Peptides against a protein of PDB entry 9GMZ. Designs and how they scored, part 228

Target 1, 343 residues: chain A of PDB entry 9GMZ
Amino acid sequence: TGFPLELLTRPATERLAYFENYTVAHPRLKEVYEILMRTIAEPAGASFIFVYGASGVGKTTLRLRVEQKLTELALPKLESDRARVPVVGIEAIAPESRYFNWKEYYTRALITLEEPLIDHKFDYGVRGISRDNFGKINVESKVVAPALRRALENALIHRHPDVFFVDEAQHFGKVASGYKLQDQLDCLKSLANMTGILHCLLGTYELLTFRNLSGQLSRRSVDIHFRRYCADSPEDVQAFKSVLLTFQQHLPLAETPNLVDHWEYFYERTLGCIGTLKDWLKRVLSDALDREATTITLKDLQKRALSVAQCQKMFKEIQEGERQLSETEADVQNLRSALGLGA

## One batch from the design tools (peptide; made by RFdiffusion4, then SolubleMPNN)

Design b2_p23_4_s1 (from b2_p23_4, 10 letters changed)
Fold by OpenDDE base, seed 5:
Structure b2_p23_4_s1 (fold): chain B 343 residues (1-343), chain A 23 residues (1-23)
Amino acid sequence: as target 1 above (343 residues)
Amino acid sequence: SEARERERQWEESEKEMEELLAS
């Protein structure tokens, strides 16, 4: 199995797009996908799902796969209910300022929820929100954040998605001096409660701070840890090598590169994060296609690798997140033991 | 459709990964 050989006769842009759109169904992605799909189908009174893991572990790939599947499953129902949107997914933007931009968040959410393909025009009841001739939402600069929130609440109630995804959700933690992270959580909690829509927040281990700040959110949240592959686990090493083998077969080059023989170097520079690996290979593939090269070399890989200093920083952030989770797991075990439930 | 092609690619990748992990 491998890439379609016809791609070798196609433009570099099409060859690169093939690899960009290609997704490896690796064990950790599959596991988290199944847990997330089940939790969305049966939230059991949860208002939030937290998906946390290392930067570059593949959280955006997970989100896009779930969005695709929920859309596919909803298609037969959407023919009869033209107002419904099965899923909405946005990325939280890192604020240019020291505080999260709620106006921008609500605007992006509203634009994403109200895609042009929806035949049923909804009146948001807010002056300065309109649709253009193409059905695209236009928000005038004069519209304030509280008005955009009301418009989004009304749109979410009317469109009734099965889940609202927020990627890079750690950016909610970027609060100005004097603001509390709790205020951001209370705002999100209020939006979920007012709309009855399940929210899924995907982000780094900084999301653990969100989980720990509100005992009330903890009662209405499901936690999903998207783990990296660990070099101290033989099973994880085998899975990582299998991902390398799959990627080398799906690089649209005339000669298949041997990535597996360099697995330790790939692990050193990705920390077992498959998204980081894919992004690295995409950069190397782009360079190879620009040179009309038949294959990629170790030198090509080295040119686009993260620096050792970048990897050391990323690894320290991962270790801190993994430590916090391990402590939480130990606390749960200690609580169970203290309650007489056994190990 | 593009969505069906992405689904096919996922199922193929899933099968390939299961075969590689069983080896």
Scores: peptide ipSAE 0.146, ipTM 0.764, DockQ to the pose 0.817
Fold by OpenDDE base, seed 1:
Structure b2_p23_4_s1 (fold): chain B 343 residues (1-343), chain A 23 residues (1-23)
Amino acid sequence: as target 1 above (343 residues)
Amino acid sequence: SEARERERQWEESEKEMEELLAS
């Protein structure tokens, strides 16, 4: 099924918004979605879920789909428990300084947690946290990070979400020393333990450094690898071609572009990452709509493609992450073999 | 033929995902 043909008569903004909001249910996304939903439903004493994969693999799309589903599943229960929030999701921001801004993190978490419940005020037990006339949380400059943490702990306990999502969680790791990284992990662990709320950290392969630093987190964490499509797998190549076919049908243009015939070029410039592919096509679609073009051409694609140098850099980062995971799997196998547990 | 088969498989996968999100 293609895009609604009536979109061809609609403004460029509506046509672009249609494509932006369109989600392709590709096999890797479906697989990781099912694992994540099952793990949230039955955490088996886990306090953390780590979802790691390449930049642009589709982790944000995964998060948004899970947030939507958890919200829908909670609706019947929310009628009786108006204090409950089913899910909360935030994006970790890269610190401008050498130190992660915990004050900003706690403030954003509180704002996001309380946003759906503007009419249901909660007393945070902290002076200098208020709501304005629009229900927006205001945090006075005098409120210190430890007070904001206590406010967030109390809010999480009261609202009791099934999961707390932190996207771009590798930004916790942007600290000048391994010791500071451990302190950040201990801080997150303490927050999860004090609240009893399951935390899901989504990020790049830099999250693997977190797994290795805390032998205590490893005992209470579930790991989910969101893999890219690999050109050495016939099944992965077929899945990637199927994604291209679906995208070409959902581009709201008068003439359907042939993307599938250029699959190798799309693979070269996305490294098998569907989020990178969607973002590329969105930029090209925007340019085509601005020109009132009937279709997109290879030249239009080339104009908005990532450079070869950018792709080479991203590919090295992916290969290093995939190598670290492969070594971990090999180390487990070697440990089993050394313990006399048959392979 | 192959393109249409890929299309059908993908539409089925999308429908299953939508059903998983709606259920």
Scores: peptide ipSAE 0.044, ipTM 0.599, DockQ to the pose 0.114; fails the geometry check
Fold by OpenDDE base, seed 2:
Structure b2_p23_4_s1 (fold): chain B 343 residues (1-343), chain A 23 residues (1-23)
Amino acid sequence: as target 1 above (343 residues)
Amino acid sequence: SEARERERQWEESEKEMEELLAS
């Protein structure tokens, strides 16, 4: 099944929007989606879920898909419980200062939690938090981080989301000494414990450094590795080719481009990351639509490809993350062997 | 409306991917 052929007569903006909104249900995304949905439904006493993987692997796509599904599943209950929000998702901001901006984090979380025009006015019990005439939260500059935390705790308890997503969660770790990073983890742990809300932290492999600092979090966390496709796996290569085939069918162009024949070049410049692939194709499609082109060529692809130097840097970061995970698996095997448990 | 359309597109993509991987 390809794109709706009617799109060929539609404006370039609609053609681009179609491809932007199109999501390929590729095997790794589906697998991680199913694990994540199951874990959210049955946390089994977990307070945290860590989803880690390469930049551009598709973590944001995963989050948005889960947010959508949780919202759909909650719709029948939301009619009866007008205070409930099924899911909250925020992106962690890289701090401009040496310290993570908790005030900004709490403010953004509160704003996002109240973005649904929920007619149910909740009093946060904090002076300087108000709603405008449109129901949007306004936080006065005088409100301090501890007060915003209490407001967020109360809001999370009242709205009772099934999960609180924090995307780009590696930003918690970027600026802190190991001690300060532990304090940040303890703050998040305290928030999860005080609210009873499951937290899902999505991030790059830098999130592993954050996770490994707290031996206490390991007991109350579920780990989900969102793997890239690996060229040394025939199954992964086949899945990657299938994704290329699906994308070529869903590019709203008059002539279907042959992406599959160039799979090695696509792999070289994406490292098996489908988000990176989609973003590349979006740029190329935009250029093609601007030229009123009937198709895309290898030359069009080359013009918008990541440089070899960018790919080498990204690959080094991936290899370091994959190495750290492999060492953890080896440590588990060594522990099992030392305990007299067979490998 | 939009949520249902996104769900339909996901289900279609899932089916298409399963068919492609089975071939």
Scores: peptide ipSAE 0.244, ipTM 0.828, DockQ to the pose 0.882
Fold by OpenDDE base, seed 3:
Structure b2_p23_4_s1 (fold): chain B 343 residues (1-343), chain A 23 residues (1-23)
Amino acid sequence: as target 1 above (343 residues)
Amino acid sequence: SEARERERQWEESEKEMEELLAS
């Protein structure tokens, strides 16, 4: 199987869009997808799901796949309930300032929740929130964060999504003091509790700091580790090679590049992160299409690769996250042993 | 239509991956 050969006669924009929209269903993505879908269907009193893993592991791809599936499953119900939104997903922005901008977060969440052409006008109970002629939400500058929070709470209750996704959620943790971090978690917890809406926070291993600080959230959270592929696992190496083989077949080029023979170089520069791999190949494909090239060469790959210094930095961050998880698992085993429970 | 096409592509990619992992 491969890309539609008709793409070779299409504009570079269509060829690039094909590859951008193509998703490889690799084993770790499938596993995490199944766990996440099951957890959303049966949260068992959880208010939070934490999905953590390396930068570029594919968390955004996971989110988009789940959003699509939840939307498809909700379609029959949406015909009868015009107020309902099946899912809402936002990306948390890194604050330019030392403090997370809750006003911006609430505004973006409200805009995203109301972006669907929902004919049903909802009164948010807040002055300075209006809809334009296209149904887009406009928030006046005078509207303060507590008012936007109430508007979002009311909107979430009224729209009743099955889950609220926050991508890049580690940005909530970028506060100068642990106390402020706790306040942020308490704010999110309060939003989830007040609305009854399940929140899924996707992010890097920096989310583990949230897990450790919130002993109260731990009782109402489900943790999902989105692992990278490891070169010390033969099964993981095979899965990574299989992903490379699939990508080489789905690059809309006249000559299929041999990516698999360079798997070690791909692994070195992606750390086993499929999102990083896809983004790299997308950049290289764009360059190849701009040159009307028939294939991708190793030199083309090298031009768009992450630097060794970038990879070393990313690898240290991954190792620290993996270490923290391993220590936590050991602590659980030690606790069980100390309680007289079998390991 | 687009959702169904993305679902089809996902299912095809799952099969392709399973075949490649079994080889």
Scores: peptide ipSAE 0.169, ipTM 0.776, DockQ to the pose 0.937

Design b2_p23_4_s2 (from b2_p23_4, 8 letters changed)
Fold by OpenDDE base, seed 2:
Structure b2_p23_4_s2 (fold): chain B 343 residues (1-343), chain A 23 residues (1-23)
Amino acid sequence: as target 1 above (343 residues)
Amino acid sequence: SEAEKLREEWEKSAKEMEELLAS
């Protein structure tokens, strides 16, 4: 079924909001969703989940859907356990300085844990952390990072989420010369161990550097590769065409645009990343709605497409990530062969 | 048509995903 036809009589803002909120279910999203949900339900002693993939592959969509689902599943239990937060999700911010701002990270995490709907007052045991009249956490500037960490540890223990999501987690690796990426990982590992809360780090292929640095993390982590669709795979091409077909049906326009016939152009400018595709179509839809257009044309698409130079840069970053994964797989095979475990 | 087949496969996948989200 396409979009609700009544949207054609609605304001452009409502039509755009419909498309923004619409999530296309696609095979890679479904696969990663199922693996992630299963891993959250049964972590089997894992303290970390790493979800890595290209920028614009749909990691944020995955996170939001998992957060929604975990919230829905927790609703019956939340009635009895009013202190519980089912899931916590934050985005790691790229540091403005050469150092990761842990104080800001802890503050944001604390603010996110304090859902305004939770009537349960929690004493963080730290002076300078208070609730305002609106129930929001206020952290005074004098509160130091170690105190905020303790407050977060206590809050995570008290709220006991099923998972703590950190989006854009590659930003933990953006540290000055001398601060080892290992120190950041040890900090996160300590937080996970102290709280008993499963951490899910979502990010780009730069997260693979975290995997390589700690042989101990490999024993306590689950890795999930959120792959793009590849043009050299007939199945992936079919899935990508199916996504285009669904998007064309869910664009709230009077005339259904033919996106599928242009699948190669869409692939060229998205590299098989569905998030990139959605963002592109959103921009084009916004322009079409502003013009009160009945449909989207190829010219409209071209106007909002990523440049070839942008695509080339993105593709190089993807290829490097895919190469690193391939090397890891080869290393495993070589290890198995060396152990006399047949190929 | 190929387009109809793709639609049916996608609608099935979407429904399965919605069911997974609703379950």
Scores: peptide ipSAE 0.022, ipTM 0.603, DockQ to the pose 0.113; fails the geometry check
Fold by OpenDDE base, seed 4:
Structure b2_p23_4_s2 (fold): chain B 343 residues (1-343), chain A 23 residues (1-23)
Amino acid sequence: as target 1 above (343 residues)
Amino acid sequence: SEAEKLREEWEKSAKEMEELLAS
């Protein structure tokens, strides 16, 4: 089973859009999806969920799929409660300065919470926040961060999402001093506590540093490690090959390319990260469609591959993150053993 | 809806992956 064959007669834009929207339900994604969905449904007093993993592992895909599922599950209830938003997802922006821009964060969160599809008017209690004629939120430049925070708190309470997603959350950790990082953590904690809304922070392994700095967050957080596929695991290699086979079947080309035979090359240039793989294939597909090519060649793949230097850098970052997690797991086991508890 | 299409695609992909992993 592959792509719809009718796509071969469709414009290149539609063929590319098909592949862009296509998601491989690979084992690690399914596992993390199930854990995340269960944790959102039954947070058991948690205020935070941390989802961490390599860049390009598929965290954004995970978020979008969870957002979709939560929206679908909420649809029957939204008919009766028009004020409710089932889920909110934003992406944290890398600060241009050494300081995280909370004003921008709150503004983006408000804009995302109050999409035009929400017919129910909400008074934010803050002057300078309005809806345009299209129902989009406009935040005037004069509105200060504390006012935007209050508006967001009120909006979160009123809209009562099941979860608030922040993608690329490692950007909260990009502050000039540990003191400012603590203030940011306290700010997020306060927002979660005041609203009663579960926050899910998705990010790279840099998010571990952020988590470790707040012993108070750790007590009310659930950690989810979104692992890459590892070449030293036969099961992971098989899963990675299966993903390649699936992508091979879902590239809307006249001739099916043989990706699986090049699995080692794909692994070398993606480090077992499926998002990186998808993005690579997307670029190659776009080039092939622009040339009206019937298939993708190894040369086409090589042209759009990440450089060895890029892969080496990414791999070092992954290894450091995996090391930190391994040490933490060992410390827990050592503590349990010292307490006379089983491993 | 776009949401329904994405759901169907996800469910299809999930099933295909399970079949591939079972083979």
Scores: peptide ipSAE 0.018, ipTM 0.504, DockQ to the pose 0.804
Fold by OpenDDE base, seed 1:
Structure b2_p23_4_s2 (fold): chain B 343 residues (1-343), chain A 23 residues (1-23)
Amino acid sequence: as target 1 above (343 residues)
Amino acid sequence: SEAEKLREEWEKSAKEMEELLAS
């Protein structure tokens, strides 16, 4: 089924919003979704879930779909327990300074956890944290990071979400000179342990550095690799072409563009990352709607494509991440051999 | 056609995902 044909008579803003809100149910997204949902339901004593993959693979889409599902599943229980929040999700911000801003992180987490739609008032136990008349949290400038942490710990314990999501979690790795990445991990570990809340960190392959830093974290973490589609796999190529066909049918244009015939060019400029593909098509659709065009052409695609230099940089980052994971598989084989279990 | 097969596979996967999201 394609887009609703009624959209062709609607404003450009509504057509663009339709495509923005449209999610392609591609095989890798489904697989990672199922693993993540199962792990959240049965964490088996894990305190952390790491979801890592290429930039633009679709991690944010995965998070949003899981948040939606957990909210839907909790609705019947929320009638009896109005204090409970089923899930909380935030995005870690790239610090403007040389180190991760914990004060900002705790503030954002607290604001997201205590959304104004929650009628249940909570005492944070910290002076300088208040709610305005609109239910928005106000944090006074004098409130220090340790006090905000205690407020967040108390709020997480009280609201008891099934999982705490942190998107773009590689930004925790941005430490100033003299600080250790281990100190950031110990801070997160302490928060998870003190609250008893499962944390899911989504990010790029830079999260692998976090995974490897602590043998103690490895015992209490689950790893989920969100893979891109690879051109050397016939099944992955078929899945990628199928995604293109679906997007082709869901572009709200008078004439259906032939995206599938250009699959190699789409692959070249997205590296098999569906989020990158969607963002590219969104930019091209916006341009087409602004021009009142009936379709999109190869020239329209080329105008909004990532440069070859950008793709080469992204590909090097992907190859380094995939190499580190393959080395881990080799390390397992080496460990098995060293243990006398054979290859 | 190859395009029709791809469409059928995708429609199947989309329905499975919708069912997974609705369940």
Scores: peptide ipSAE 0.021, ipTM 0.564, DockQ to the pose 0.113; fails the geometry check
Fold by OpenDDE base, seed 5:
Structure b2_p23_4_s2 (fold): chain B 343 residues (1-343), chain A 23 residues (1-23)
Amino acid sequence: as target 1 above (343 residues)
Amino acid sequence: SEAEKLREEWEKSAKEMEELLAS
């Protein structure tokens, strides 16, 4: 089934918003979604979940879908426990300096936890943290990072979310030294341990550095690899073509464009990353709507495609991440063999 | 609700994708 045909009579803004909000439930997204939901439901003593994959693979889409589902599942309990927040999700910000801004992180986390829809007001016991007339948290500039941390710890304990999501979590690793990276990990570990809240870090393959640095985190972490589609796998190629077919049907244009016939070009410029594909199609759709076009053409696609140089850079980063994971899998097999366990 | 609508859209998309992969 395609887009609702009534959209063709609606404003360009509504047509674009439809496509922006549309999510293709592609096989890799479903797989990772199911693993993540199961792990959140039964963490089995895990304090961390690491979700890593290529930039543009769809990690933010995964997060948002899990947040929605956890919220839905919690609704019956939220009627009786008005203090509870089922899930909290934030995006880690790239530091302007060589150091991660913990003050900003704690502030954003507090603001997200204490969204106005929560009737039960909590006192953080920290001067300079207040709610405005709309119930939004305001943090005064004078509030120091240790005070914000304590406020966040208290808020997390009181609100007791099933999981705390941090998107773009590779930004914790933008510290210049391995020692500072360890300090960041110890800080996150301490926050998870003190609150008893499961943390899920989503990011690029740079998150693998966090896994390797902390043997203690490895014992308390679950790893989820969000893979791209690979052109050397017939099954992955078929799945990628099916995604193109689905997007083709859900572009709110008068004439259905033929995306599938150009699958190799789409693959070349997305590296099998569905988020990159969706973002490309959004840009092309926006241009088409601005021109009141009935369809999109190959020329429209080419105008908004990533450059070959951008794709080559992204591909090198992917290959390095995939190589590191393959080496880890080989190490596990070697360890099992050395222990006399079957491979 | 908006959440219910998004759930229905997700479930629909999931079913459509399964049908396409079986084809």
Scores: peptide ipSAE 0.019, ipTM 0.496, DockQ to the pose 0.905

